# Peptides against a protein of PDB entry 4M9S: the designs that were tried, part 113

Target 1, 135 residues: chain A of PDB entry 4M9S
Amino acid sequence: SRGLVGVECITPYSYKSLAMALQRCVEVLSDEDRSALAFAVVMPPGVDIPVKLWSCVIPVDICSNEEEQLDDEVADRLKRLSKRGALLSGKRMPVLTFKIDHIIHMFLKHVVDAQTIANGISILEQRLLEIGNNN

## One batch from the design tools (peptide; made by RFdiffusion4, then SolubleMPNN)

Design b1_p27_3_s1
Fold by OpenDDE base, seed 1:
Structure b1_p27_3_s1 (fold): chain B 135 residues (1-135), chain A 27 residues (1-27)
Amino acid sequence: as target 1 above (135 residues)
Amino acid sequence: EEEEEEELKKLIEEIEKMREELEKLLA
């Protein structure tokens, strides 16, 4: 199945105005939305990424193993993030995509746990390889 | 379909670039 099982969190950041604001935004997120945001660090900033690729790294632990349901759940999480402090930017056309801002990405690089980053890279590489083989 | 494959290839390339950056960060 596609996706990542588990819950990840973002560690505290230094007390600067922007960092504090972002930290507060992160703290009010649900565990699953916060995990989704954490794993967004593996995506290149400023690039419109389709939900299919997001689903390769966004943790999902409540929906079925059906690919369609996984994509829908991922999309819902990303939509919520896009409505929370503009953590992501969503586009519906031509394909449903989400983009992480450079500023947000820079924040994530410093506050996301190193192990989470490493795990995200590893799982993404594995899933991309599978997509390549099946395509 | 061919266009989609090419677009996907480009996206994967961008992801690989980010991977390299993050690996440097983790080193």
Scores: peptide ipSAE 0.459, ipTM 0.874, DockQ to the pose 0.026
Fold by OpenDDE base, seed 5:
Formats: C-alpha cells, structure tokens, sequence
Structure b1_p27_3_s1 (fold): chain B 135 residues (1-135), chain A 27 residues (1-27)
C-alpha cells in the first residue's frame, strides 16, 4: 500500500521546523497506524468525527464480523495517533470522537499520494451510502 | 435519534465539502 509518500515534500509552512517534526512523527508509526493517518486526509479538519464514520475510511484487514469490534479496532488506532505528537484529538463524551487539526490536515494533503486520497474518497462514499440505506 | 440523524447529516455535508476540495486537488 502506498499510504504516505516517502519523498521529501515541499511544504507551504512558514515554519520548516513544524514540517520536520511532523515528518519524524510519521516515520516512527507502524505501517497500520501510518495508513490510518494517511486516510484521515479525507476527513474535514476541525470537526469532531464519531468513530463510526472513521471506520468508513480507515482500512481494517483483520477484525471480527461484529461492528463493535471493528469500531474498537479503529478507535485503538486513532487513540495511538492522538498520543503521537497530537496528530489527532479525541473526546470521550458524549460520543467517542476524533478530530484532525487544520495544520495536520494541510500536511497530509501534501504528503499523501493521490491514489490513496482517491481510494479513501471512494471507500468513504461507498460506506456512507450503505449506512444511509440501512437507516 | 432524530437529533443524532440530524447531526450525522451535518457531518456528511462537511465530508462532502472536503471531498470537493480534494477532487480539485487531484484534478
């Protein structure tokens, strides 16, 4: 899986140190967590997104058929990301949500490969349609 | 549940806006 581009990107940041710090944070992630972070680019920044919606875009290869377990696995990944350089911010109440910061999101827009972005959009649209039809 | 549905609808609208932005980026 492509995920994040391994090549040094030209960042629009006035603070080069921030870009470097973010790059270092990404490099130390596991492949699974890095993939999850890459797909976070499809989410709007500054919005508290429920885990259920995150599960529509974050790929999980190995999980039980139970929806609750899928959400738990996704939540675990997002929690790890939130602990790594505050890549995400989590809230437990009233519903477990995670939010991506504008700065992090802008970074992702430049370092995530186009195919991953396109795939994320496609997957999310498909899953949202399914959710809408089941309600 | 109605409030939850409305909240979900609003979230989907935000997601759609982001989709449009990203599609422009990919073009």
Amino acid sequence: as target 1 above (135 residues)
Amino acid sequence: EEEEEEELKKLIEEIEKMREELEKLLA
Scores: peptide ipSAE 0.461, ipTM 0.874, DockQ to the pose 0.027
Fold by OpenDDE base, seed 3:
Structure b1_p27_3_s1 (fold): chain B 135 residues (1-135), chain A 27 residues (1-27)
Amino acid sequence: as target 1 above (135 residues)
Amino acid sequence: EEEEEEELKKLIEEIEKMREELEKLLA
């Protein structure tokens, strides 16, 4: 199964309370939003990432392959994540970006399965190459 | 335009660093 492993993160972290809170936040997410959160593990924490780059790794099943529609759908998912337990931090100006916190990223590294991480890396690399070749 | 391209390059570099870290984790 792809996504978040339903295993209680036994984190040696003094942030057991935070881990529990994060787990609760993850459990109430839709399958689509939870998948988006899982793939966020491939992004560097503490960096403002534009929606265009997020769209390279967030899996979206859209009828239209238009980039604009893809970005809008991805942005909506990321916005929902930012509102639920502040899983992401969004900036609207000057460009719409989202950032994952170091603590949340650390949590994801422990709860996201290895196959999902590997797939996310592969997909992101492929899409980045395509962007680079088109420029 | 050149500034945007430079910013994108910097972002890609950060992503590549994260990739290397995750590959070590998978290894």
Scores: peptide ipSAE 0.461, ipTM 0.874, DockQ to the pose 0.027
Fold by OpenDDE base, seed 2:
Structure b1_p27_3_s1 (fold): chain B 135 residues (1-135), chain A 27 residues (1-27)
Amino acid sequence: as target 1 above (135 residues)
Amino acid sequence: EEEEEEELKKLIEEIEKMREELEKLLA
């Protein structure tokens, strides 16, 4: 599934004009980038999240299962998202992180389907548990 | 390493808070 409720969905978002603009931004994304954006809904807004944690929830199908390659691919996707309408904000220092804005996150909460949200939570929890056990 | 670990713990805490909010949304 795309993760988003249609490309042109009716949203209950109070700022309809902004929602429409965001929908337009989403429409021009590749399927991979749009999927990554959908799963970003599980991250807390306004927090600089390291790529390592993003990689726990962002689906990657093309690259190898090697962790380093996964992180690089995820970083590339997030970088593309940061360039398109500032959907994310990247920060390189001290560690490469990405942050989702409150406005974008609010939009995602309304347009990302419930199943995608649930799946994202489940996947993230599983991966975080694995990280915790390996530390 | 300890500082990084502490920062990670804080981030996980924030993620857990968001999880609770989203679960409430899904209910």
Scores: peptide ipSAE 0.465, ipTM 0.875, DockQ to the pose 0.027

Design b1_p27_3_s3
Fold by OpenDDE base, seed 3:
Structure b1_p27_3_s3 (fold): chain B 135 residues (1-135), chain A 27 residues (1-27)
Amino acid sequence: as target 1 above (135 residues)
Amino acid sequence: MEEEEKELEELVREIEEMRKDLEELLA
């Protein structure tokens, strides 16, 4: 199984209202965008990460295996997430990057199931290995 | 080009550190 657990997040956050707001934002996402957000847990928080690296972990069902099409679809998902409750922060210049906030990342670590985390790690390592072997 | 490659290597290193943290969480 993949995704977020449907349990209310009990966090040590002083701002309980923020946790509730985040949960509401997650609940209104499409299944695809919610899945993308879940896999963001494997990325280091507070770091501007290029779309190419995001594409290594974000599951996308596309007809073509071309990197350009994959990156475009991933970018669209990340853009939607950035517009929903500031789940991500995007930068267009000099290269399109997205960053997950520390608070959001901590939230994800609490609500994303262990199997999804394990899968994300496995997928990322596999894709990075492939990129490294091609360079 | 070389600077971009170095930047990518640094990002990969940070990802590896994050991986270690998550693996400890899963253990």
Scores: peptide ipSAE 0.242, ipTM 0.783, DockQ to the pose 0.027
Fold by OpenDDE base, seed 4:
Structure b1_p27_3_s3 (fold): chain B 135 residues (1-135), chain A 27 residues (1-27)
Amino acid sequence: as target 1 above (135 residues)
Amino acid sequence: MEEEEKELEELVREIEEMRKDLEELLA
């Protein structure tokens, strides 16, 4: 269920209640979708990020070797997250993008372990360099 | 394509800034 209300003022109590709601949303996710959500912590909140850049940090099956297929798989995961408690917000035009809300991002900063954050940073940095070399 | 590339570069810059912030947090 959606735990974020755009009109609601954030108080310490509201944060606690929201955190509980978000925790429930996370618990019902598949392992793959939960992993994708965890790595979303390395993305800047409030920014529409194209799927190609999300694909730099979202873990994918190592058996897949087609970049287009990898992007499609990532997009599917992000779409599911968007539909599940509005963990992400998606836009289709002009390019398929997803955005993480500041509140969700703050939640992730508190619950995602430091090693996962560090790994996400390292992976993202490496993939961005690869993209830069191809442009 | 030029506009798309410029937009991508701006997004990458924002991501890099976020990365630096997180690295400082983890230090």
Scores: peptide ipSAE 0.246, ipTM 0.788, DockQ to the pose 0.024
Fold by OpenDDE base, seed 1:
Structure b1_p27_3_s3 (fold): chain B 135 residues (1-135), chain A 27 residues (1-27)
Amino acid sequence: as target 1 above (135 residues)
Amino acid sequence: MEEEEKELEELVREIEEMRKDLEELLA
């Protein structure tokens, strides 16, 4: 299973309009969606990333028992994030991808816990190696 | 498949660059 344990993020941003808006958006997310957003920090901003790669870092514990359902669950979470203040932008064609904006990514770099960032990097590297070996 | 593989390699490269940036941030 490629599933990961959910991790929390911190929102200590100042009273600037954009920061406040983003903080409120994050606070109203479910724990699962907030965790997904937190781990999005390890992805390069402005790049359309396929769901397969997102699934390497997005924590999924419920549907992790079935690999084929894992990508679907990840996609659903990313879709919810894309609808929530455009935290992500999704493209359906030609391949389902999601992209994090530079502004959102910059926000995440400051509010996501350092341990979460480190864990996300480590897990992503491990999963990428596994993908490479299976191709 | 070749184009898909190339695209994947490019994405992995971008991810690795981001990794380096984040590691510097964490240091």
Scores: peptide ipSAE 0.243, ipTM 0.786, DockQ to the pose 0.026
Fold by OpenDDE base, seed 2:
Structure b1_p27_3_s3 (fold): chain B 135 residues (1-135), chain A 27 residues (1-27)
Amino acid sequence: as target 1 above (135 residues)
Amino acid sequence: MEEEEKELEELVREIEEMRKDLEELLA
């Protein structure tokens, strides 16, 4: 599944216009970028997260399994998301990080399907464990 | 390296707290 609830905007917000605007932004994304955005729901909002951690959960199918290449591809996707309606915010110093704000995260929390959330958590936990064991 | 490690640990803690919140949402 796409991870996001179809074209329909399901929101508990009183300000439905904001949710509708966000939904419109999501609809114009590529499938790859939309998938990346969906999995961003597992990240804590308002925190600058390094690309390495983003790469633990964002699926990449178009490049090799080399970690460095995966990180670069993930970074490119996150950069595109940051340019589209400020879905994310990027910071280059001291390390390249991306942050999801509370508004976007709250939106995702209600429009990303339960299976995608569960999968994202599972994948992230697995990859974090692997990183921890390699350190 | 120690500062970077501590920063990573802090981020992991934040992620774990978020995980708990999401699991509660899914329940």
Scores: peptide ipSAE 0.245, ipTM 0.785, DockQ to the pose 0.027

Design b1_p27_3_s4
Fold by OpenDDE base, seed 4:
Structure b1_p27_3_s4 (fold): chain B 135 residues (1-135), chain A 27 residues (1-27)
Amino acid sequence: as target 1 above (135 residues)
Amino acid sequence: SEEEEKELEKLIEEIKKMIEELKKLLE
């Protein structure tokens, strides 16, 4: 799927081994998980983000329109990413949150295509407005 | 709770800042 370049990543990293390791992690992901990872680039690194906010940008195609089920599906994807090369860090208490590391985020900024970033921004902005209006 | 809502607002602000940074990169 669109989002992450399927070629060897070009990063400003001095350590090629890290970039290679991350690229390998991306390649073995499912299409759905890879897509979720791509959209994670729009989240601020080093911040614990609750699943509710992640669900604002992580695309879920085939599922119920019920918000609770959407969050569960998003959580499952993020959990898988957290177990795959430490792409994300999860915390269960007090609220389930996930955090993207600065290094991973830097990697994504270089390998995620501009259109995907733009789409993620657009979607996230709209969803945040909706959340704000409900509060 | 009110505290949770305030925390959520702070997180949203952080996300908005990131969005603005990315927009600049896309220019």
Scores: peptide ipSAE 0.557, ipTM 0.907, DockQ to the pose 0.026
Fold by OpenDDE base, seed 3:
Structure b1_p27_3_s4 (fold): chain B 135 residues (1-135), chain A 27 residues (1-27)
Amino acid sequence: as target 1 above (135 residues)
Amino acid sequence: SEEEEKELEKLIEEIKKMIEELKKLLE
């Protein structure tokens, strides 16, 4: 299985209203954006991550394997997520980056299934290896 | 630039650390 399908969360949060708001935000996302959010659990929270690195783990169906097209599509998804509540924080300058908040990350760790996490790890490790070999 | 490359390497290291933490979670 992939993503956040059928996920209900009994949260340890003292602020249950926040958890409920997050769940509502997730529910109204498209399947593609929800999938992207799920895979964000693999990224370290509180770190400004360039789109290039996000593109290593976020699944995108594109006709071309060109990095530019991939990055643009990933950026669009992340931008949409950043506009839905406080799911992500975007920064345009000096380089376009996105950051996942600690609270959001904790939420994802609780609701994203183990198989999705494992898949994200496998994909990301492979992509990082490729980047390292090309440098 | 070399500075940008070093920054990228540091980011990759942080990602790798997170991966290891998640692997432990999956055990």
Scores: peptide ipSAE 0.556, ipTM 0.907, DockQ to the pose 0.026
Fold by OpenDDE base, seed 1:
Order: sequence, then C-alpha cells, then structure tokens
Structure b1_p27_3_s4 (fold): chain B 135 residues (1-135), chain A 27 residues (1-27)
Amino acid sequence: as target 1 above (135 residues)
Amino acid sequence: SEEEEKELEKLIEEIKKMIEELKKLLE
C-alpha cells in the first residue's frame, strides 16, 4: 500500500516571526491534516505534484488499501490544507496536483521534527523505488 | 503514455534532489 500508516508528527513551534505568523493556522488543523502538512516538507517547493506522488508520503491510517481510495483520502486532506491560509495550492486540470509554497516549506523545515523528516524520507525513497521498478 | 512516463521521471528526480538536501540538513 502507498502512504504512511500509523505515523504521527510532533511539530515544535519556534517563536520567530515567520513561525508565529503561521502557528495559529497550524494549530486549528485536525491531527491528521497537521500530520499531512508536516510530511509535505519532503516535497520540493514550487512544483506541481500529482496526488499519486503525494500519497507516497502523506499518512493514511484508516482508509481502504485500494489505490483509488488511498488517493482520494490524500486528495481530501490536501484540499483542506489548500483552503487553510494558502498552505498548499491545487490544480484540477489537466491532472489533480498540489504545490507547496516556498515560504511554507521554509517554515516546515524549521518546525517539523527531525525524526518525522527522516521517516518521510525513508518511506518516500522506498515508494519511489517501487514506482520506478513498475514502470 | 510515453509523455506521462517522462513527466513522472522528471518529478521523481526533483523529489530525489529535495531528499538529498534534507539529508544534509539532518547531518
């Protein structure tokens, strides 16, 4: 199955101006949406990434193991994030994609726990390898 | 399609580049 299962994020917030400006926005997120945002740090900023690739790193705990359902759940989380203070930007055509802003990415690099980053890297590398082998 | 595959490969390379940058950050 794609995505991260059973992974939670602990995100410490600094008291710098950039972090303070975004802290309230992050605090009102659900736990699952906050986790999705944290793992978004592993994606390159300013790049339109299809849901297929997002699903390689966005945690999904309770949805079906069917690929379509996994992608739908990931898409729903990313859509909610896109509605929260422009944390992400989405495009529906020609392919559903989401993009993380450079400023948001910089924020995440400073506040996301190092272990979370490491875990995201590890699972993403494995999933990308699988995709490459199946092509 | 061939075009879709090429696009996917380009995106994967961009992601791999970011991963390497983050690995350096974690050092």
Scores: peptide ipSAE 0.557, ipTM 0.907, DockQ to the pose 0.026
Fold by OpenDDE base, seed 5:
Structure b1_p27_3_s4 (fold): chain B 135 residues (1-135), chain A 27 residues (1-27)
Amino acid sequence: as target 1 above (135 residues)
Amino acid sequence: SEEEEKELEKLIEEIKKMIEELKKLLE
């Protein structure tokens, strides 16, 4: 898990307890879920993002060729993150979406390494381009 | 639907905006 290897950092948070809590939440995640959380930094905070768009940046190693199965796997990861200290907020209706909070996003901006951010940007830009070309 | 497409485009624009912010962070 390249994205959050260096979780320990000086945060701009006035409340040290919050930073510590977030750090603990990240530490107990599996490598797979922690990686997914790291790439979530590329998404805008406070916006309900459908799973389809999350799948554009969340890495999936082994999955079915069916797009629905891919989305299901991504959704499962995001669901697990939403159950871990409210790292994400899920919504089922009208479409299954997940949202990252501003505070969590700010935390990620400081702890996710630059290379992971760059990779996430590259992957996301490519996938968005593909979506645009297919429409 | 057309409405769904418009919403998707709007979301994509928000994502692109965030990408630009992050690119500045990487500089």
Scores: peptide ipSAE 0.557, ipTM 0.908, DockQ to the pose 0.027

Design b1_p27_4_s1
Fold by OpenDDE base, seed 5:
Structure b1_p27_4_s1 (fold): chain B 135 residues (1-135), chain A 27 residues (1-27)
Amino acid sequence: as target 1 above (135 residues)
Amino acid sequence: DLEEELERLVKEIAEMRKVVEERLAEL
C-alpha cells in the first residue's frame, strides 16, 4: 500500500504541534480510511464537494453493482474521517458534500506520496471527462 | 450548478497537477 509513506516530513509548519497531532490522527485510522484520506489531497481545499465527485477518486475495493451503493460506501468513509479529528467537514443540505480544510490539505501535500497524487489527479480527470460526456 | 462546479473543479485540478509535476521533476 504505497499511499501514505510515513516519511518524517519536515513540514514547513512552524507549528510542529499541529503536524504531530495530524500525524497521530492519521496513524489511528484504518487502512481503508487512511487511503481515502490520502486521495483527498487531489481535491481543491475549502470547497464543498458532492459525494459523487469524491467517488471519482476514493478507492473502493468492492464495486457495488449500483452506483448509489458506491456513493453510500464513499460517504460512510468520509463521514468517519469527519468524525475523527475533523479531517473533513460535511454538509447534508441541500446535497451531501464534504470539504477538506486548507491546513489538512497542505499537510497531505507533504505526506502523501507524489506518485499517488499524480495517479489520483489522472484518475479524477479521466472520470470527470466521462461524467461530462454522459451528460 | 453541478456542471459549472465540475468545470471549476477541472480547472483547479489542472492547476494542482502543474504544481505536483513541478515538484516531481525536482525529485
Scores: peptide ipSAE 0.135, ipTM 0.688, DockQ to the pose 0.031
Fold by OpenDDE base, seed 1:
Structure b1_p27_4_s1 (fold): chain B 135 residues (1-135), chain A 27 residues (1-27)
Amino acid sequence: as target 1 above (135 residues)
Amino acid sequence: DLEEELERLVKEIAEMRKVVEERLAEL
């Protein structure tokens, strides 16, 4: 199965203004959507990234054996994040992509657990190697 | 094509990883 279970996103600091607003946005997310947002930190900010690459790091607890269904579930999570406070931006043409903004990415770098970030990087590396070897 | 774009993004992600790893080493 693809995806990760039990990822935590925490906000350790009490910064005012934008950080507080973003923290509130994170707190109202479902556990699944919060985990998806947390792993967005491993992606380069300001880049339109295809859903296929997002699916390498976005945790999905219940995975279909069909890769297409996995991508659809990932896309749905990312779409929900894009509708909530512009945490992400989506583009449908020519390929469905999502982008994390620099400001949101900077926020995540400070609030996502360091072990979560390290794990996300490791997983993404492994999955990308697998994709590269299978192509 | 899409494959070339994916390869480009993989390289960009690899560069970002170096930055994140450097920050993790500082924690």
Scores: peptide ipSAE 0.134, ipTM 0.686, DockQ to the pose 0.030; fails the geometry check
Fold by OpenDDE base, seed 2:
Structure b1_p27_4_s1 (fold): chain B 135 residues (1-135), chain A 27 residues (1-27)
Amino acid sequence: as target 1 above (135 residues)
Amino acid sequence: DLEEELERLVKEIAEMRKVVEERLAEL
């Protein structure tokens, strides 16, 4: 995956300090958590998104026999992101949800590879259609 | 209702897609 690892933080932020701080936060993430953060850009900012929907786009390397653990693994990644630099905010009730802030989303929109964003949107839309048809 | 929530989120995601695509076209 062409993750954030190779993208220089070119942000139009007048506040270069915030962009630099966010870049530092991204650099200390594991490859897996950084990948999860990159794909968070496809979610609408400021919306509490259920983990099931996050699992549509967050890449998890699990065996097919571990599909039942997909949501749990995604939740763990998102939880780690929520603890690191407030990259996400989590809510447990009534359903476990995570939300990306507008500022973080704006940052990601400028630093995540355009192809990654496009692919993530495509995957999300496809999986949402599948969920909608199976419910 | 979870179904209603899902429908709302789908709409919001669709709008977000548009915004992201517009931004990508400007880059």
Scores: peptide ipSAE 0.128, ipTM 0.680, DockQ to the pose 0.032
Fold by OpenDDE base, seed 4:
Structure b1_p27_4_s1 (fold): chain B 135 residues (1-135), chain A 27 residues (1-27)
Amino acid sequence: as target 1 above (135 residues)
Amino acid sequence: DLEEELERLVKEIAEMRKVVEERLAEL
């Protein structure tokens, strides 16, 4: 049985339709969830990324300095994004991870403003340096 | 192990960052 790998040629129409659908999904998000989604643009697409690394780029105001609370709040945001139009996909085992799909990532590259991307890069660099120095 | 996977992901993120920075510089 020759599996027809249907190369779905993403027609310009399909792209426009997908872009419109994604735009609608983005518009109904809270400001916090929208910001979390925007910063996902700095992550490699198609990679299961641990919540700890997501916490490096997703801004969260926590009342306590407990690292566990930070990861939980970030995870909750990412879970909400995963439930809304499959913007992300989550995996619980062996470690809680989230992944951004290539299509969503491509969309974000076109719609996220340059300043937000620059800020996300700066934040990520700073946090990665801190992690690297503590290891 | 988990540590090796984390190190790999950090490297991948670093590479993605470079790509994004390059694109931003072109804007």
Scores: peptide ipSAE 0.142, ipTM 0.690, DockQ to the pose 0.025

Design b1_p27_4_s2
Fold by OpenDDE base, seed 3:
Structure b1_p27_4_s2 (fold): chain B 135 residues (1-135), chain A 27 residues (1-27)
Amino acid sequence: as target 1 above (135 residues)
Amino acid sequence: DLEKELEELVKEIAEMKKEVEERLAKL
């Protein structure tokens, strides 16, 4: 199995590979947005995921415990990721969702620390259980 | 100019992704 790094582009692009282009996009992110991107790896690729579920894993330092403020801040980060490298795809209707495509997800699996991935999965599982118990 | 660079990156990434997906679909 050839990894993403082995895919050669037959185009006169400035970057020789998709991996190099994605790496540049990651480098220009703020620390907060880069952290959000790292935790995006725990989401299944190709699925339109509501902001509510993203908020379970995206780390946000908020002054208020209001859920609406959390979702808004998370949404803003995800919007920036969508804009600053097409790292995510946003959809507003019928509800605000974001999707990570398979290629970006594959890239993240190779560059994000394994412990971060494991922690993110654990956090997501815990939050989903909490949501399920409250319904 | 960073903004110009990012605009070009988005375009290049979109084209590269399309190319990779097309190649993978043939497998």
Scores: peptide ipSAE 0.229, ipTM 0.761, DockQ to the pose 0.724
Fold by OpenDDE base, seed 1:
Structure b1_p27_4_s2 (fold): chain B 135 residues (1-135), chain A 27 residues (1-27)
Amino acid sequence: as target 1 above (135 residues)
Amino acid sequence: DLEKELEELVKEIAEMKKEVEERLAKL
């Protein structure tokens, strides 16, 4: 998978078993969901982040000018990640948000390639600037 | 079979995460 380097998790010994479980979860993901997971690494851990912000970095091949459709597709991917290995935590009320916890984030930092991380950060920064300039 | 495996993985991951968090809290 282009974004997730084969999980040779040089994780601390204490994380090896968890890393193996997480690796298996990653292996069974679709390419699209795995890509979404890779870009989740650019988000700050432990923060409930609205879907709108996730949509800034999660790659979606939907040619829709409707922000709602983009957000829905992103939300569906994030929901699948939440169900498949508890890779994310979702909250529906009052606003739909998703959170990556510190442990999963640390795992991703080891298994996601540096270029993907750098690209994701760059994309996020660019999109945030665009949003800020349009307000 | 895959669905059942994933359900078990979720449970396992949840337990392992809890254990790690507890260990980290004690450091």
Scores: peptide ipSAE 0.223, ipTM 0.750, DockQ to the pose 0.439
Fold by OpenDDE base, seed 4:
Structure b1_p27_4_s2 (fold): chain B 135 residues (1-135), chain A 27 residues (1-27)
Amino acid sequence: as target 1 above (135 residues)
Amino acid sequence: DLEKELEELVKEIAEMKKEVEERLAKL
């Protein structure tokens, strides 16, 4: 499979039009949902990712230390992103997962600030280490 | 109407994504 770079090469016009449409979708998002979308870029595209892993990178104001509440709030944000622009695809069974496709991921890689990407990766790595050490 | 605009955008995005995915699959 030609990497994400190949998508622009084969469909430059379609990608450009899609990018414009996606940009408009991003503009109408709330600040919170837009932030969630930005951090979605750190996830590998084309993979069904459990909400638990999304919660490692999606910034949420934690009202309680209960992990369950965090996952629910993250899931709600991801559901909104799925609905408002097909920015993500959700799967409910057997476990609630969300997937970012290659096209959306490529779009985000171009529009999300490099520092945000770096921070998101760092946060994800840290949280994964914590999960790994606690299991 | 923002809701109508979003519905149209979702349709457009879905169509364009499908087209790109189909092209990629032939590669």
Scores: peptide ipSAE 0.224, ipTM 0.750, DockQ to the pose 0.526
Fold by OpenDDE base, seed 5:
Structure b1_p27_4_s2 (fold): chain B 135 residues (1-135), chain A 27 residues (1-27)
Amino acid sequence: as target 1 above (135 residues)
Amino acid sequence: DLEKELEELVKEIAEMKKEVEERLAKL
């Protein structure tokens, strides 16, 4: 999956070291977690987003069709991203949410493949329409 | 050790993010 381009992006960051640190964090992720991180770029930064909405864009291969298991698997991936580089921030109360900050989001915009971003947006839009039609 | 490396990276990222955010807030 052409998610994160492993090329040293000329980052607009004043601190080249931050970009290098983030790149190293990305390199040590599993393929699944790296894919999840790539799709996180489609979310608005600075917003606490419920796991259910994350599940609209995070690709998961689940053996069970239970929605609860889907959300749990997505939550586990997002928790790992929160732990393994502060790539996300989680909030448990009152509802389990995850947030991408502006700095990480800006980093991802430069390193995530443009087609992946476009696909992620399309998938999110489609899923939101489906949810809206079922309500 | 990869775990130690990641812990150090997380600390570095947190500090650098804080510094950037503080600078941005002053603009």
Scores: peptide ipSAE 0.220, ipTM 0.749, DockQ to the pose 0.422

